Peptides against a protein of PDB entry 4CIC. Designs and how they scored, part 67

Target 1, 148 residues: chain A of PDB entry 4CIC
Amino acid sequence: KVSTKGHYGVQAMFDLAQHFGEGPVSLKSIAERQGLSEPYLEQLIAVLRKAGLVKSVRGAQGGYILAREPRDIKVGDIIRVLEGPIAPVESVSQDDPEHSLKFDFSVTKSVWEKVKKSIEEVLDSITLADMLKDAEEAQMAQGYMYYI
Target 2, 147 residues: chain B of PDB entry 4CIC
Amino acid sequence: KVSTKGHYGVQAMFDLAQHFGEGPVSLKSIAERQGLSEPYLEQLIAVLRKAGLVKSVRGAQGGYILAREPRDIKVGDIIRVLEGPIAPVESVSQDDPEHSLKFDFSVTKSVWEKVKKSIEEVLDSITLADMLKDAEEAQMAQGYMYY

## One batch from the design tools (peptide; aimed at target 1 E83)

Design b2_p27_2_s1 (made by RFdiffusion4, then SolubleMPNN; its pose is not in this set)
Fold by OpenDDE base, seed 1:
Order: structure tokens, then C-alpha cells, then sequence
Structure b2_p27_2_s1 (fold): chain B 148 residues (1-148), chain C 147 residues (1-147), chain A 27 residues (1-27)
């Protein structure tokens, strides 16, 4: 499962992609458009900036921009930065050594590895540019429904 | 993500698949082989039984069996019974109506739907019979390393 | 004194917001 952090991180990155080439976007404007708290968004953006997915611009028209073109940022890159490696199973707390998954048969592990690989393939196949295209197609489809 | 419940449920069902055709298996023996607590396994088996994936046998040699052949039980069926529908995103608690995912743009939803579909396709492509075959192949590969 | 107390209050509020966000993210 993708966490709420991963979900909102993808939303914030998509908002920055929609404004790519228009200059820096304020955190306030992203928060308002995406329904996020500004403090929460600051934390997300700080992580994304440290990972080199976003850049901060200083000045009167300061804010954030994507560090790369939307086509060069995969959804999988955003998720890996915010959540770490894709884990198909929730980590059973390592704290009970007696209930350690000692009998995690190689076969059960192989099932979860197949799930992991499938998730990675999907998330690495989708760029922010693909998301922009899907948004344009959806907007065009809505526009045509109002003219019929 | 698959929960610990889903993970252990698949392990317990796989143990029952390994003993399919040998008669009823005791919860104690499954718990010992799979490194599970017996009380936790009782809860898992109760859910799986109610869903019709396992049957209880009564008597001196009582226990549990698979309700269907291993080839007729998908990993996806086990996960859906134990966890419900595969959700690619953790449900943001519905309780904050102001922070409701109101702006869950159709585009971000479509990303998660693609992830969901991919997980479902994988889990529905793997049966307990496929897992048995993989176990036999792994055991043969280990046996060949010792000779 | 007042500037240090303000900074400490802002750090405590920021820490409370970070904890709330962590609790909401872990749910």
C-alpha cells in the first residue's frame, strides 16, 4: 500500500508539473489547490527537495519548481523518496524475535517479490508527463460533454 | 501492502495445501510449522472457514482441510477474504471532512487504480498449486546442491 | 528573553504539528 504521505506527495508533484515552465509556485497555492495543510506540504516538499526532485527559488516571486522535466520524473521515484523501497508486506515489527518470520518459506517470499516487482513496474511506467496528458484528455472529454 | 494477517493467512493456506489429500491437519501442527501462535491461527482459520476456503473436520483426528483443490484457490482469493478489496492507498481516515481527499484529481485516482489492477492480476495468477510446484522445484534444487 | 521564548513556542508548535502529521500518516 502507498501511504497517505506517498499519495499527497504525488499530488503535490503533479501540481508542480501542471505549472512547469510558468515559474515558481508558492506552497500556499499548492496547499489550496490540493486540499493539503501548508505545514504538511512543507514537510513533503522538504523531503522531495533533499532528494533533488524539486528546487526552491528565492525572492519576491519565490517558491518551488520541479528539478527536472515532468517526463524525467516517474511516480515510482516520488514514492521511493517519500516511503523508501516498495514493500509488498507490512513489516512485521522485528521486535518479537520468537515470532520472527523464521518459517517464511522461500515460496511465500517469492509471491511477495512478484507483487513488489509488479508494483514497481507500474509506478516506474508512469511519469508526471503521462499524468499531465491524462488530465488534458479528461478535461477535453468533460468539455465535449458540455457542448453536446 | 499486504497486512501481516494476509501474509500469515497465505502461509496457513499453503501449509494446508502441502497436506491436501492426507486428511485433517490440527491447528497446533500448522502453528508449529509456520511459526504462528495457535490463538492467532484460530482467528485466521475462522475467517477462512466462514469464507468457504477451509473445512473443519470433527473427531479424534479432527482439524482443517482445504475446501477446494489447491489449483482452485488463488492467492488473491485468500487476500480478499482476509483483508477485503485490494486497496493500493491506505485509506486516509474519513474522519477529517475538511482534509477529505476532495481534490483527489481523477488523474491521481487513475494511478492508484492501475496499481490495484496490477496487484490483483499478480495475486489472481498464483494458485496454491503454483506455490506447491515452486516448493518442489526449490527442494529439488537444494537436493541437487548436496550431491 | 522574549525572542527565545517565542522561538521555543514555535519549535513546540512545530513539533506538535509534526507528531499530529506522523499520527495521521501512520493511521
Amino acid sequence: as target 1 above (148 residues)
Amino acid sequence: as target 2 above (147 residues)
Amino acid sequence: MEAEERKKKEEEEKKKEEEKIKEETLK
Scores: peptide ipSAE 0.021, ipTM 0.732, DockQ to the pose 0.017
OpenDDE base, seeds 2, 3, 4, 5: peptide ipSAE 0.005, 0.017, 0.020, 0.019; ipTM 0.719, 0.741, 0.735, 0.740

Design b2_p27_2_s2 (made by RFdiffusion4, then SolubleMPNN; its pose is not in this set)
Fold by OpenDDE base, seed 3:
Structure b2_p27_2_s2 (fold): chain B 148 residues (1-148), chain C 147 residues (1-147), chain A 27 residues (1-27)
Amino acid sequence: as target 1 above (148 residues)
Amino acid sequence: as target 2 above (147 residues)
Amino acid sequence: SAAEERKREEEKKKEEELEAIKKATLE
């Protein structure tokens, strides 16, 4: 599962993508738009900044911007930064190594590895630019529904 | 994430698949082979039985068997039984409906739905029979490394 | 300094909350 941290991280990054090219966005404004607590967002942004996905801009109109173009940021990049490697299964405490027939563990592990790979492929196939496009299309579709 | 319950459930079902056609397998034997506590396995098996994936056999040689052939049980079926629908994101408590711009939520939701679909497709593409085959191939490969 | 100690406690509380969130996300 993607954690709440990953989820909100993607939301925050998407918000920054929507405002890309408009200048720095304040954490307060992101928090308000995304329904996030500002302190929580500060923590997320700190991690994202450290990873080089977000840049802080200082000044009177200071805030945050994407450090890269939306097309150059994959959802998978955001998730990996916030959560680390995708683990499809909760870490079965490897601590009882003794009696698990190594073989059965290997086959089940391969299932989870396939799941992991699939998740990674999906998340790496989606950029913030793709999300922006999807948002635009959804807005247009909603606009058309109001005119009908 | 697949829970520990889902993980161990797949292991238990795989154990039953390995012994499919050999008759009923005791919970004790499954627990021993899979490194599971018997009480925990009892809980898992109870759920799996209720879902019709496992059958209890009564008698002196009583135990459990797969209720279907290994080819007819998908990993996805096991996971759905044990954990319910695959949720790629922890349920963001929908409780604060007010301020999330509906639109941003929809786009992010679509990402997670794509992830969900991908997971489901993978898990539904793998049967216990596929796992058995993979196990056999792995055993053969190990056997060849020892020669 | 009491202010540094409060800041350290707040950071520790934030780390504990983050660990609790990590633990809750791992459960």
Scores: peptide ipSAE 0.078, ipTM 0.743, DockQ to the pose 0.023
OpenDDE base, seeds 1, 2, 4, 5: peptide ipSAE 0.052, 0.054, 0.066, 0.064; ipTM 0.730, 0.738, 0.736, 0.740; seed 2 fails the geometry check

Design b2_p27_2_s3 (made by RFdiffusion4, then SolubleMPNN; its pose is not in this set)
Fold by OpenDDE base, seed 3:
Structure b2_p27_2_s3 (fold): chain B 148 residues (1-148), chain C 147 residues (1-147), chain A 27 residues (1-27)
Amino acid sequence: as target 1 above (148 residues)
Amino acid sequence: as target 2 above (147 residues)
Amino acid sequence: SAAEERKREEEEKKKEEEEKIKLETLK
C-alpha cells in the first residue's frame, strides 16, 4: 500500500508538472489546489528537494519547480524518495518479538517478491509526463461531453 | 502492502495445503511449524473458517482442514478474506480531517487503480497448489545441490 | 519577552516531535 505521504507527494509533484516551464510555484498555491496543509506540504517538498526532484527558486517570484522534465520523473521515483524501497509486506516492527516475521518461508517470500516486482513495474512505467497526458485527455473528453 | 495478518494467513493456509488429504491438523502443530502464537492463529483461523476457506473437524483427531482443494484457493482469496479489498493507498482514518484524502484527483486515482489491478492480477494468479509445486521444486533443487 | 519567545519555540519543537512520532507510528 502507498502511504498518505506517498499519495500527497505524487499529487504535489503532479501540480508542479502542470506548471512546468511557467516558472516557480508557491507552496501556498499548491496547497490550495491540492487541498493540502501548507505545513504538511513544506515537509514533503523538503524531502523531494533533498532528493533532487524539486528545486527552490529565491526572489520576489520565488517558489518551487521540478528539477527535471516531467518525462524524466517516474511515479516510482517519487514513492521511493518518500517511502523508501517498495516493501510488499508491512514491516512488522522488530520490537514485537511475538510478531516478528521469524519464518521467512521461502515460498511465501517468493509470493511477496512477485507482488513487489509487479508494483515496481507499474510505478516505474508511469512518468509525470504520462500523467499530464492522461489529464489532458480526460479534460478533452469532459469538454466533448459538454458539447454533445 | 500486505499486512502481517495477510502474511501469516497465507502461511497458515499453506501449512494446511501441505497436509491436505492427510486429515485434520491441530492449531498447535500449525503454530509450531509456522512460528505463530496459538492465540493469534486462532483468530486467523476463525476468520478463514467463517469465510469458508477452512473447516473445523471435531473429535479425538480434531483440527482444521482446507475447505477446498489447494488449486481452488488463490492467494488473492486469502488476502481479501483477511484484509478486505486490496486498497492501493492506505485509507487515512476519516478521523484526521487534516489528512483526509479530500482531493481524489482523477489522474492520481488512476495511478493507484493501476497498482491495485496489478496486485490483484498477481495474487489471483497464484494458488495454494502453485505454492505447493514451488515448494517441491525448491526442495528438489536443494537436494540436487547436495549431490 | 525573550522568555516568552523561548517558550513558543519549545512548544513548536514539541509539536513537531509529536507530529514526527505520529508519522512514524503510521509507518
Scores: peptide ipSAE 0.017, ipTM 0.731, DockQ to the pose 0.017
OpenDDE base, seeds 1, 2, 4, 5: peptide ipSAE 0.021, 0.005, 0.016, 0.022; ipTM 0.733, 0.713, 0.729, 0.751; seeds 1, 5 fail the geometry check

Design b2_p27_2_s4 (made by RFdiffusion4, then SolubleMPNN; its pose is not in this set)
Fold by OpenDDE base, seed 1:
Order: C-alpha cells, then sequence, then structure tokens
Structure b2_p27_2_s4 (fold): chain B 148 residues (1-148), chain C 147 residues (1-147), chain A 27 residues (1-27)
C-alpha cells in the first residue's frame, strides 16, 4: 500500500510537472491546487528536495521546481524517496519478539516478493511525463464531449 | 500492502493445503507449525470458514480442511476475504473531513488503479497448488545440496 | 514555414528561460 504521504507527494510532484518550464511555483499555489495544507506540503517538499527531486529558487519569483525533466522522474522514484523501499507486507511490529515472522516460509516470502516486483515494475514504468500526457488526453476528451 | 492478517491467513491456508487429502487438521497443529497463536488463528479460520474457503469437521478427529482443492484457491481469494478489496493507497482516515481526498485527480487515481490491477493479477495468478509445487521444488533443491 | 519558425522561436525562449531559472536555483 502507498501511504497518504506517498499519494500527496505524487500529487505535488505532478503539479510541479504541469508547471515545468514556466518558472518556480510557490508552496501556497501548490497547496491550493492540490487541496493540501501548506505545512504538510512543506514537509513533503523538504524530503523531496533533500532527495534531489525538487529544487528551491530564491527571489521575488521564488518557489520550487522539478530538479529533473518530467520524463526523468518515475513515480517509483517519488514513492521510494517518501516511503522507502516498497514493502508488500506490513512490517509486523517488532514489539512482539516471540511472534516474530520466524516462520517466514520461503514459499510465502516468494509470493510477497512477486507482488513487490510487480508494484515496482508498474511504478517505475510511469513517469511524470506520462502523467502529463494522460492529463492532456483526458482534457481533450472532455473538450470533445462538450461539443457533441 | 498486505496486512499481517493477510500474511498469516495465507500461511494458514498453505498449511491446510500441505495436508489436503490427509483429513482434518487441528488449529493447535497449524498454530505450532506456522508460529501463530492459537487464539489469533481461531479468528482467521472463522473468517475463512464464513467465506467458504475452509470447512470444519466435527468429531474425535475434528479440525479444519480446505473447502476446495488447492488449485481452486488463489492467493488473491484469501487476501480479498481477509482484507477486502485490494486498496493500493492507505485509506486516509475519514476523521479529517476537510482533507478528504477531494482532489483525487483523475490522473493520480489512474496510477493507483494500475498498481491495484498489477497486484490483483499477481495474486490471482498464484494458487495454493502453485505454492505446494514451489515448496516441493525447494525441498528437492535442499536435498540435493546435502548430497 | 512561418509556423515552424514560430515554434522554434518559442522552444528557444523556453530553453533560455529554463537556463535562467537554473542559475537562480539553490544548490
Amino acid sequence: as target 1 above (148 residues)
Amino acid sequence: as target 2 above (147 residues)
Amino acid sequence: SAAEERKREKEKKEKEKLEEIKKKTLE
């Protein structure tokens, strides 16, 4: 499962992709468009910046930009930065040492590894550029529905 | 993400698959082999039984059996019974109504739907019979290393 | 074509703007 943090991180990065080449975008404007609180977005952007996916720009037209072209940022890159490695199974809270996954049968582990690999393949196959294209196609389709 | 409940449910069902055709298996024996607490396993088995994946047998040799052949039970069936529909994104706790996923942009939703579909395809492609075969192959490979 | 020339000029201006933004980016 992708966390709420991962979900909102992808939304924020997609917003920056939509404005790529137009200049820096303020956190306030991203927060308003994506329905996020500005303080929450600040935390997300701080992590994304530290990972080198986002850059801050100083000055009167200051804000944030993508650090790379939308085609060079995978959804999987965003998720790995925000959540770490994709874990197909929720980490059993290590707090019950006696019921530790000691019986991680090699076979059940193999099932979850297949799930992990499948998720990684999907998320690594989708770039922010692909998302931009999908958004454009959706807008065109909506435009055609208004003229019929 | 698969919950701990889903994980242990698959383990318990796999244990029952390993004993399929041998008769009823006690909850105690499953719990011991799978490293589960018996009370926790009882809760899992109750859900699986209600969904028709497991049957209870009464009597002195009472216990549980798979309700269907191992080839007719997908891992996806077990997960859907225990966890419900595969949700690729953690449900934002409905408790913050103002920050509800109102801005589920069609595009971001499409990404998560692709992830969901991929997970479903994997889990629906693996049966308990496939898991049994993988276990046998692993045991044979280990046996050849001792030799 | 005049349309192709306008497209090339627009792409050039966008590239120049992106380079200017890169100079103002914090390392």
Scores: peptide ipSAE 0.036, ipTM 0.736, DockQ to the pose 0.011
OpenDDE base, seeds 2, 3, 4, 5: peptide ipSAE 0.028, 0.032, 0.024, 0.022; ipTM 0.743, 0.738, 0.736, 0.754; seed 5 fails the geometry check

Design b2_p27_3 (made by RFdiffusion4)
Pose (drawn by RFdiffusion4):
Structure b2_p27_3 (pose): chain A 133 residues (1-84, 100-148), chain B 132 residues (1-84, 100-147), chain P 27 residues (1-27)
Amino acid sequence: KVSTKGHYGVQAMFDLAQHFGEGPVSLKSIAERQGLSEPYLEQLIAVLRKAGLVKSVRGAQGGYILAREPRDIKVGDIIRVLEGSLKFDFSVTKSVWEKVKKSIEEVLDSITLADMLKDAEEAQMAQGYMYYI
Amino acid sequence: KVSTKGHYGVQAMFDLAQHFGEGPVSLKSIAERQGLSEPYLEQLIAVLRKAGLVKSVRGAQGGYILAREPRDIKVGDIIRVLEGSLKFDFSVTKSVWEKVKKSIEEVLDSITLADMLKDAEEAQMAQGYMYY
Amino acid sequence: TLENEFKELTNELLDLSKFLEALSNDL
């Protein structure tokens, strides 16, 4: 199960990546395109801003823009920002979960926002029908 | 975060794998060795039993034993047993989570209870210091 | 990451403890 925070954090950062070249966008516009609650987004952006992943701009078309290029933002970076008598007995079971954790970390560090932008272009495109192989 | 069910389901199955050659063990003994609540374990075993992963034996010193050899039980098998207008718009974000799901499935399908038994022996051993 | 570095260091310290316990037994 993916947490609301993870899903919305990545969705919002991806929406900003899709508008990076065009410039700042309002939070309201992000919420509208992504189907997110504005209050929740406001709180999410506040953390991503403190983390240096997004920045605010004071322009007419003020609003928010990625603070780093999409190629320099791993999905794992976003997730890491949002996340927060004695004896030793080794647990093999826990070691299995560590392997699960490591694999997840590997996948999320292998994908950048730029990679997601490239995938978005390829998957939601249109073309003449002869070109589908 | 790993659910209580996944953690305790795997712990209990691994305890049974550690006792597979010796024979049946009581649920109380599993709960004691693994630090588990007996009521929760009983509910857990009932599902595992229905799925053919464990079997009850009447015996006298009867109890429960794995229904398949450890080498034929993937950790992923255990997890799968315990788990249960319109328009299209592709979500690249959801595709990321699908990749995460695939990698987890791959890790859990690559490990059997026999692999865990081998790892348990290697990691919790003792030997002369010169052999480290 | 810092978390993984902590865990790696903890494992290394645990292996060292096992090695020192084996040395003490042999002595």

Design b2_p27_3_s1 (made by RFdiffusion4, then SolubleMPNN; from b2_p27_3, 20 letters changed)
Fold by OpenDDE base, seed 5:
Structure b2_p27_3_s1 (fold): chain B 148 residues (1-148), chain C 147 residues (1-147), chain A 27 residues (1-27)
Amino acid sequence: as target 1 above (148 residues)
Amino acid sequence: as target 2 above (147 residues)
Amino acid sequence: SEEEKKEEEEKKKREEEKKKEALLREL
């Protein structure tokens, strides 16, 4: 599962992709369109900016833009920036040495590694450009349903 | 990610698979082998039993057995029993109408549905029998590295 | 009281949400 942070991060990045080439977008306008709190979005954008996925533009028409083209940003890149490496299981904190999972169950670990790999492959197969295309196709399909 | 509950549930089910055909296994013996707390394992086994993945045997040699052959139990079956349906994202509960994610972002939803489907396909492709085979192959490979 | 039941239900909902959030961080 993707965290709320990952979900809203992808949503905010998708909003910036929809406005790519139109210039800087204000956090307020993203927050309003995406139904996000502005303070929460500010935290997300700060992380995304530090990772080099977003650029800040200063001035009267200041705001944020994608740092790369939508085709050059994978969903997996956004998730890895916001959540870190996709882990298949929460590492039971090594803190209880008595409940050290003594058996390095290579087999159970391999199951979770397969799950991890599959998630990574899916998220790395989807770009913001793919999401834009899917949105356009969905709008066209809705347009056709109103004319029939 | 799989919860601690899902992780330990798969581990406990795998222990029962390793002893499949040997008769009932005590919760204590599973807990000792798998590094689980016995009270926690009791809760997991109760859920797995209610779902019909495990059977309880009563008597002096009482304990638990798999209710089905290891080949007939998918990792996905265990996870769905312990955690429910594999959801890709927390459904932000519809409860805050003001923060209703107004945009039915069909696009973001579709991304998460693809992730869900991929996880389900992987977990449904792995049986306890596959895990047993992988364990045997790993033991054989270790045996060959020592000679 | 009915209020205590509502608070227990809200607390249970928050604990289930936190468990789901933890599970989401784990999935």
Scores: peptide ipSAE 0.199, ipTM 0.730, DockQ to the pose 0.013; fails the geometry check
OpenDDE base, seeds 1, 2, 3, 4: peptide ipSAE 0.168, 0.153, 0.115, 0.152; ipTM 0.713, 0.717, 0.705, 0.722; seeds 1, 2, 3, 4 fail the geometry check

Design b2_p27_3_s2 (made by RFdiffusion4, then SolubleMPNN; from b2_p27_3, 19 letters changed)
Fold by OpenDDE base, seed 2:
Structure b2_p27_3_s2 (fold): chain B 148 residues (1-148), chain C 147 residues (1-147), chain A 27 residues (1-27)
Amino acid sequence: as target 1 above (148 residues)
Amino acid sequence: as target 2 above (147 residues)
Amino acid sequence: SEEEKKEEELKKKLEELKKKEALEREL
């Protein structure tokens, strides 16, 4: 599962993608648009900045921008930065690997590795640019529903 | 993410699959083989039984069996029984859907729906019979390393 | 519905299990 941190991180990065090329966006404006607390967003942005996905701009028009083009940022990159490696299972403390049939553990592990790979493939197939395109298509579809 | 419950549930169901056709397996024996506490396994098995994936057998040779053949039980079925619907994101309390740009929410939701679908497809593509086959292949590979 | 009651019972058992697992990790 993606954590709330991962979810809001993708949401914040998508907001920055929507404003890409328009200059720096204030944390306040992102927080207002995305329904996030500004302090929480500051923590998210600090992590994303440290990972080089977001850049801070200083000055009177200061704020944050994507450090790369939306096409060069995968959803998987955002999730890996915020959550680390995609883990399909919550960390089962293997407290007693000696009593677990090593074999059953191996087969069960292979199932979770297949799930991990599938999640990674999906998240690495979606860029912020793909999300922007999906957004435009959804807006066009809504616009057509108001004209019918 | 699959919870520890989902993980141990799949492990316990796989143990029952390995003994499928041999008769009822005691919870104690499953717990010992799988490194699970017997009380924890009792709770897992109670859920799996209620969902009709496991059957209890009463008597001197009492215990549990799979209620279906290993080929007829998907990993996805086990996970859905133990965890409910596959949720790709932890439940973000959408406490304020009014302040979220409805549109941004829709696009972000579609990403998670794609992840959900992918997880479901994988978990629904793997049966307990597939896991048994993978087990046999791994045992053969280990056997060939000793010769 | 009977299904909703089953889902609630499942949810309660899940929460009890999670509490036990959390307690076992603190030991």
Scores: peptide ipSAE 0.054, ipTM 0.769, DockQ to the pose 0.016
OpenDDE base, seeds 1, 3, 4, 5: peptide ipSAE 0.021, 0.049, 0.017, 0.027; ipTM 0.752, 0.767, 0.754, 0.763; seed 5 fails the geometry check

Design b2_p27_3_s4 (made by RFdiffusion4, then SolubleMPNN; from b2_p27_3, 21 letters changed)
Fold by OpenDDE base, seed 2:
Structure b2_p27_3_s4 (fold): chain B 148 residues (1-148), chain C 147 residues (1-147), chain A 27 residues (1-27)
Amino acid sequence: as target 1 above (148 residues)
Amino acid sequence: as target 2 above (147 residues)
Amino acid sequence: SEEEEKEKKLKEELEELKKKLAKELEE
């Protein structure tokens, strides 16, 4: 599962993508648009900035921008930064590996590795640019529904 | 993420698959082989039984069996029973849907729906029979390293 | 409140992640 942190991280990065090329956006404006607390967003942006996905711009029109073009940022990159490696299973305390048939553990592990790989493939197949395109298509579809 | 419950559920179901056709297995034997507490396994098996994935057999050689052949039980079926619908995101309290731009929420939702679909496809592509085959192949590979 | 506790937990997780990312960038 993607954590709330991963979810809000993708939302914040998507908001920055929507404003890419318009200059720096304030954390306040992102927080207002995305329904996030400003203090939480500050923490989130600090992590994303440290990972080199977001850049801080100083000055009177200061704020944050994507550090890369939306096409160069995968959803998988955002999730890896915020959550680390995709773990398909919650940390099962392997307290007693000696009594578990090592073999059964190996087969179940292979199932979870397949799940992990599939999640990674999906998240790495989606860029912020793809999300922008999907957003534009959805807006056009809504616009057409108002004209019909 | 699959919960510990989902993980141990798949282990317990796989143990039952390894013994499929041999008759009922005791919870004690499953617990010992899988490194599970017997009380925890009882709770797990109760859920799996209620869902019709496991059958209880009564008598002197009583215990549990798979209710279906291993090829007819998907990993996805086990996970759905134990965890419910696969949720790609932890429950974000949608407390304020009014202030979130409905549009941004829609696009992010579509990402998570794609992740969900992919997880479902993987888990539904793997049966207990596939896991048995993978186990047999792994045993053969280990056997060849000792000869 | 449950919400404050969730926000506190999220803050703690974020601080731990900042520490992990700090160590990984120093290596």
Scores: peptide ipSAE 0.101, ipTM 0.746, DockQ to the pose 0.017
OpenDDE base, seeds 1, 3, 4, 5: peptide ipSAE 0.055, 0.013, 0.035, 0.094; ipTM 0.723, 0.716, 0.727, 0.743

Design b2_p27_4 (made by RFdiffusion4)
Pose (drawn by RFdiffusion4):
Formats: C-alpha cells, structure tokens, sequence
Structure b2_p27_4 (pose): chain A 133 residues (1-84, 100-148), chain B 132 residues (1-84, 100-147), chain P 27 residues (1-27)
C-alpha cells in the first residue's frame, strides 16, 4: 500500500516538473489537475519548500516552481523528505525485510523526475497507426 | 512498514522450518520462541493450514508441521496467502509504484524458507576466531 | 496464421470487456 503522502507528494512534484519550463503555477492549478485536496497540498508543499525541492515566486504568474531541475530530483529524494534487559538475537526474518527495503530504495533512486517526464511523453502520445510496432 | 501479519506469518513459518526435520511442535512453543501472541498465532495458522502451507498432526507429541518442504515455500507464497463517469488517463506516478511492487515481488519470490535456514545457520554461528 | 491472429484479437477483446465491467462496478 502506498501512503497518501507518498502518492500526492510525487504527483505534485511531477506536475511541477511538467510545468518547469513554462514557469510558476498556482497550488490551486496543481490541485485541479491532479485531483488533490488544496489543504493537503498546501501542507505538503510547505515541507517540500523547506527541503529546498520547491520554491515560491512573487510574480503575476507567481506561484510555485521546482527548486532543482527534474534530472536532479530522484523520486527517492522526495520520499526521504516526506518521511520521518537488553540482548541481541539475530532475526533472519527481519533480514528479509531489509532486503525488501533495499530493493525499493534502489528502484526509487533509479528514477528521476526527468525520467518520468520522458515516460509521460512516450506513453500518452498519439501517432499514425503504422508506426505502432 | 511491515504489517503485523506479514511479520508474524513469516516468523511462524520460519520457526516451523527450523523444526521440520524434528517433527511437529505445539503452537504454544512457536508463540514462546517467537514472542508472539497465542490468539493471533492461532488465527494465522488457520489460514496457513487452509492454504496447504501447514498441517496438523494428531500424534501425542503432535502439533503442527510444514505441509511442504522449506525449499518449496517462497516467502512470497506466504505473503500472497495472507493478503486479500469513466475515462482512462495514464498515471506515470502509478507506474513508479508498479515498479516498486515488482521489485518487492521479485525479492520475496527469490527467497525460500530453505534459503532462510541456510542464512540462519551462517549468521548465528560460532567458530574459532582465526576463521573470521 | 490468420485464424491464430483472430483468436488472439478475440481474447484481447474479452479481456477489455471484463476490465470495463469491473470499472463500471467500481464506479
């Protein structure tokens, strides 16, 4: 199961990545395109801003923009920002879960917002039918 | 975060794998060695039994034993048993999570209870210091 | 070969219809 925070954090950062070249966008516009609750987004952006992943701009077309280029933002970076008598007995079971954790970390660090932008272009495109191979 | 069910399901199955050659063990003994609540374990075993992963033996010193050899039980098998207008718009974000799900499935299908038994031996051993 | 391609297309259609029915039920 993916947490609401992870899903919405990545969705909002990806929406900003899709508008990076065009410039700042309002939070309202992000919530509208992504189907997110504005109050929840406001709180999410506040953390991403403190983390240096997004920045606010005071323009007419003020609003929010990525603070780093999409190629320099791993999905794992976003997740890491949002996340927060004695004796030793080794647990092989716990070691299995450590291997699961490591593999997830590897996948999320292998994907950047730029990679997601490229995938978005390829997957949701249109073309003449003869070109589908 | 790993669910209580996944953690306790795997712990209980691994305890049975550690006692597979010796024979049946009681549920109380599993709960004691693994630090588990007996009521929760009993509910857990009932599902594992229905799925053919464990079997009950009448015996006298009877109890429960794995229904398949450890080498034929993937950790992913255990997890899979315990788990249970319109328009299309592709979500690249969801595709990321599908990749995450695939990697977890791959890790859990690559480890059997036999692999865990081998790891348990190697990691919890003792030997002359010169051999480290 | 033509009969095999037809059978594959019929299978894909049946799968799409099943996904649509599921989506309507979820709605």
Amino acid sequence: KVSTKGHYGVQAMFDLAQHFGEGPVSLKSIAERQGLSEPYLEQLIAVLRKAGLVKSVRGAQGGYILAREPRDIKVGDIIRVLEGSLKFDFSVTKSVWEKVKKSIEEVLDSITLADMLKDAEEAQMAQGYMYYI
Amino acid sequence: KVSTKGHYGVQAMFDLAQHFGEGPVSLKSIAERQGLSEPYLEQLIAVLRKAGLVKSVRGAQGGYILAREPRDIKVGDIIRVLEGSLKFDFSVTKSVWEKVKKSIEEVLDSITLADMLKDAEEAQMAQGYMYY
Amino acid sequence: QAEEELAQAEEELAQAEEELAQAEEEL

Design b2_p27_4_s1 (made by RFdiffusion4, then SolubleMPNN; from b2_p27_4, 20 letters changed)
Fold by OpenDDE base, seed 2:
Structure b2_p27_4_s1 (fold): chain B 148 residues (1-148), chain C 147 residues (1-147), chain A 27 residues (1-27)
Amino acid sequence: as target 1 above (148 residues)
Amino acid sequence: as target 2 above (147 residues)
Amino acid sequence: KEEEKKELEEKLKKLLEELLKKLLALL
C-alpha cells in the first residue's frame, strides 16, 4: 500500500511532468486535474519542493515546475521524499543472548528486506518520462479504438 | 498489504517449518519461541488452517503441523491467506466520462500494479524451505565465528 | 531476563510492524 501521500505525490509529479516545458502550472490547476484538495496538494508540493523535485516560479504566470527533467525523476525518488526510506536499515543489535529468537527474526527480516529491495528496484526503474510514454501509448490506443 | 498478521503468520509458519517432520507442535510452544501471544497465534493459525496451510493434530501430543512440505509453501501463499490478494485487480469501471482523470489514474495505477506484481514475484520466489536453508546458513556462519 | 526478552520481542515486533506499515505504505 503506497500511502495516500505517495500516491497523490506521484500523481502531482506526473501532472507536472505532463506540463514540463510548457511553463509553471498553478496548484489550483493541478488540484483540479488530479482531483486533489488544494490544501493537501500544497502540503505535498511543499515537501517535494524542499526535496528539490519541484521548483516554484514567482509572478503572474507563476506556479510550479519539475526541478529536473521527467527522465531524471524516478518514482522511487518521489516515494523516498514523501514516505522516507523505503528500506530503513535497522541495525539489529547482535547482543541479545537468546540466539533462537534472534535467528527466526533474522530470517523473517531477510524476507522483508528482499521485498523492500524489489520494491526499490521497481520504483527506481520507473521515471516520470516512462510514465509520460505509457500515457501517450494508452492515449493512442484509446484514440485508435474510437476510430474503428 | 503485509500487515502485522502477515509478518507473524510468516514467523509462525517458519516455526512450523523448523519442526516439520518432528510431529505436531503446540500453539504454546510456537507462541513462546516466536514471542507471540497465544490468543493472537490462535487467530493466525485458525486462518492458516482454514486455508489449508496448517493441519491440526488431535491427542495428547497434538498441535499443529504444516499441511504441505516447506518447499511447497511460498511466503506469497502465506501472505495471500492472511492479507488477501497482494494485487487486487480493482476493476476500474470504464463508465465515468471524465477521461482525463481516468487517464492519469490509469498511468499511476499501472505503476502500483508493477510494484504489486514485483512484490508477488518476490514473495512467490521464497519458500519456507528457502527460509530454512537461509536459517541453517546463518547458524553455520555464527558457529564458525565462535570457533 | 524474561522481561528484557519480552521488551526486545516487543521492540522487534514494533520495528517489524513499522517496517510492514512502511512497506504497506509503499504498497
Scores: peptide ipSAE 0.199, ipTM 0.705, DockQ to the pose 0.019; fails the geometry check
OpenDDE base, seeds 1, 3, 4, 5: peptide ipSAE 0.177, 0.167, 0.136, 0.168; ipTM 0.702, 0.693, 0.689, 0.692; seeds 1, 3, 4, 5 fail the geometry check

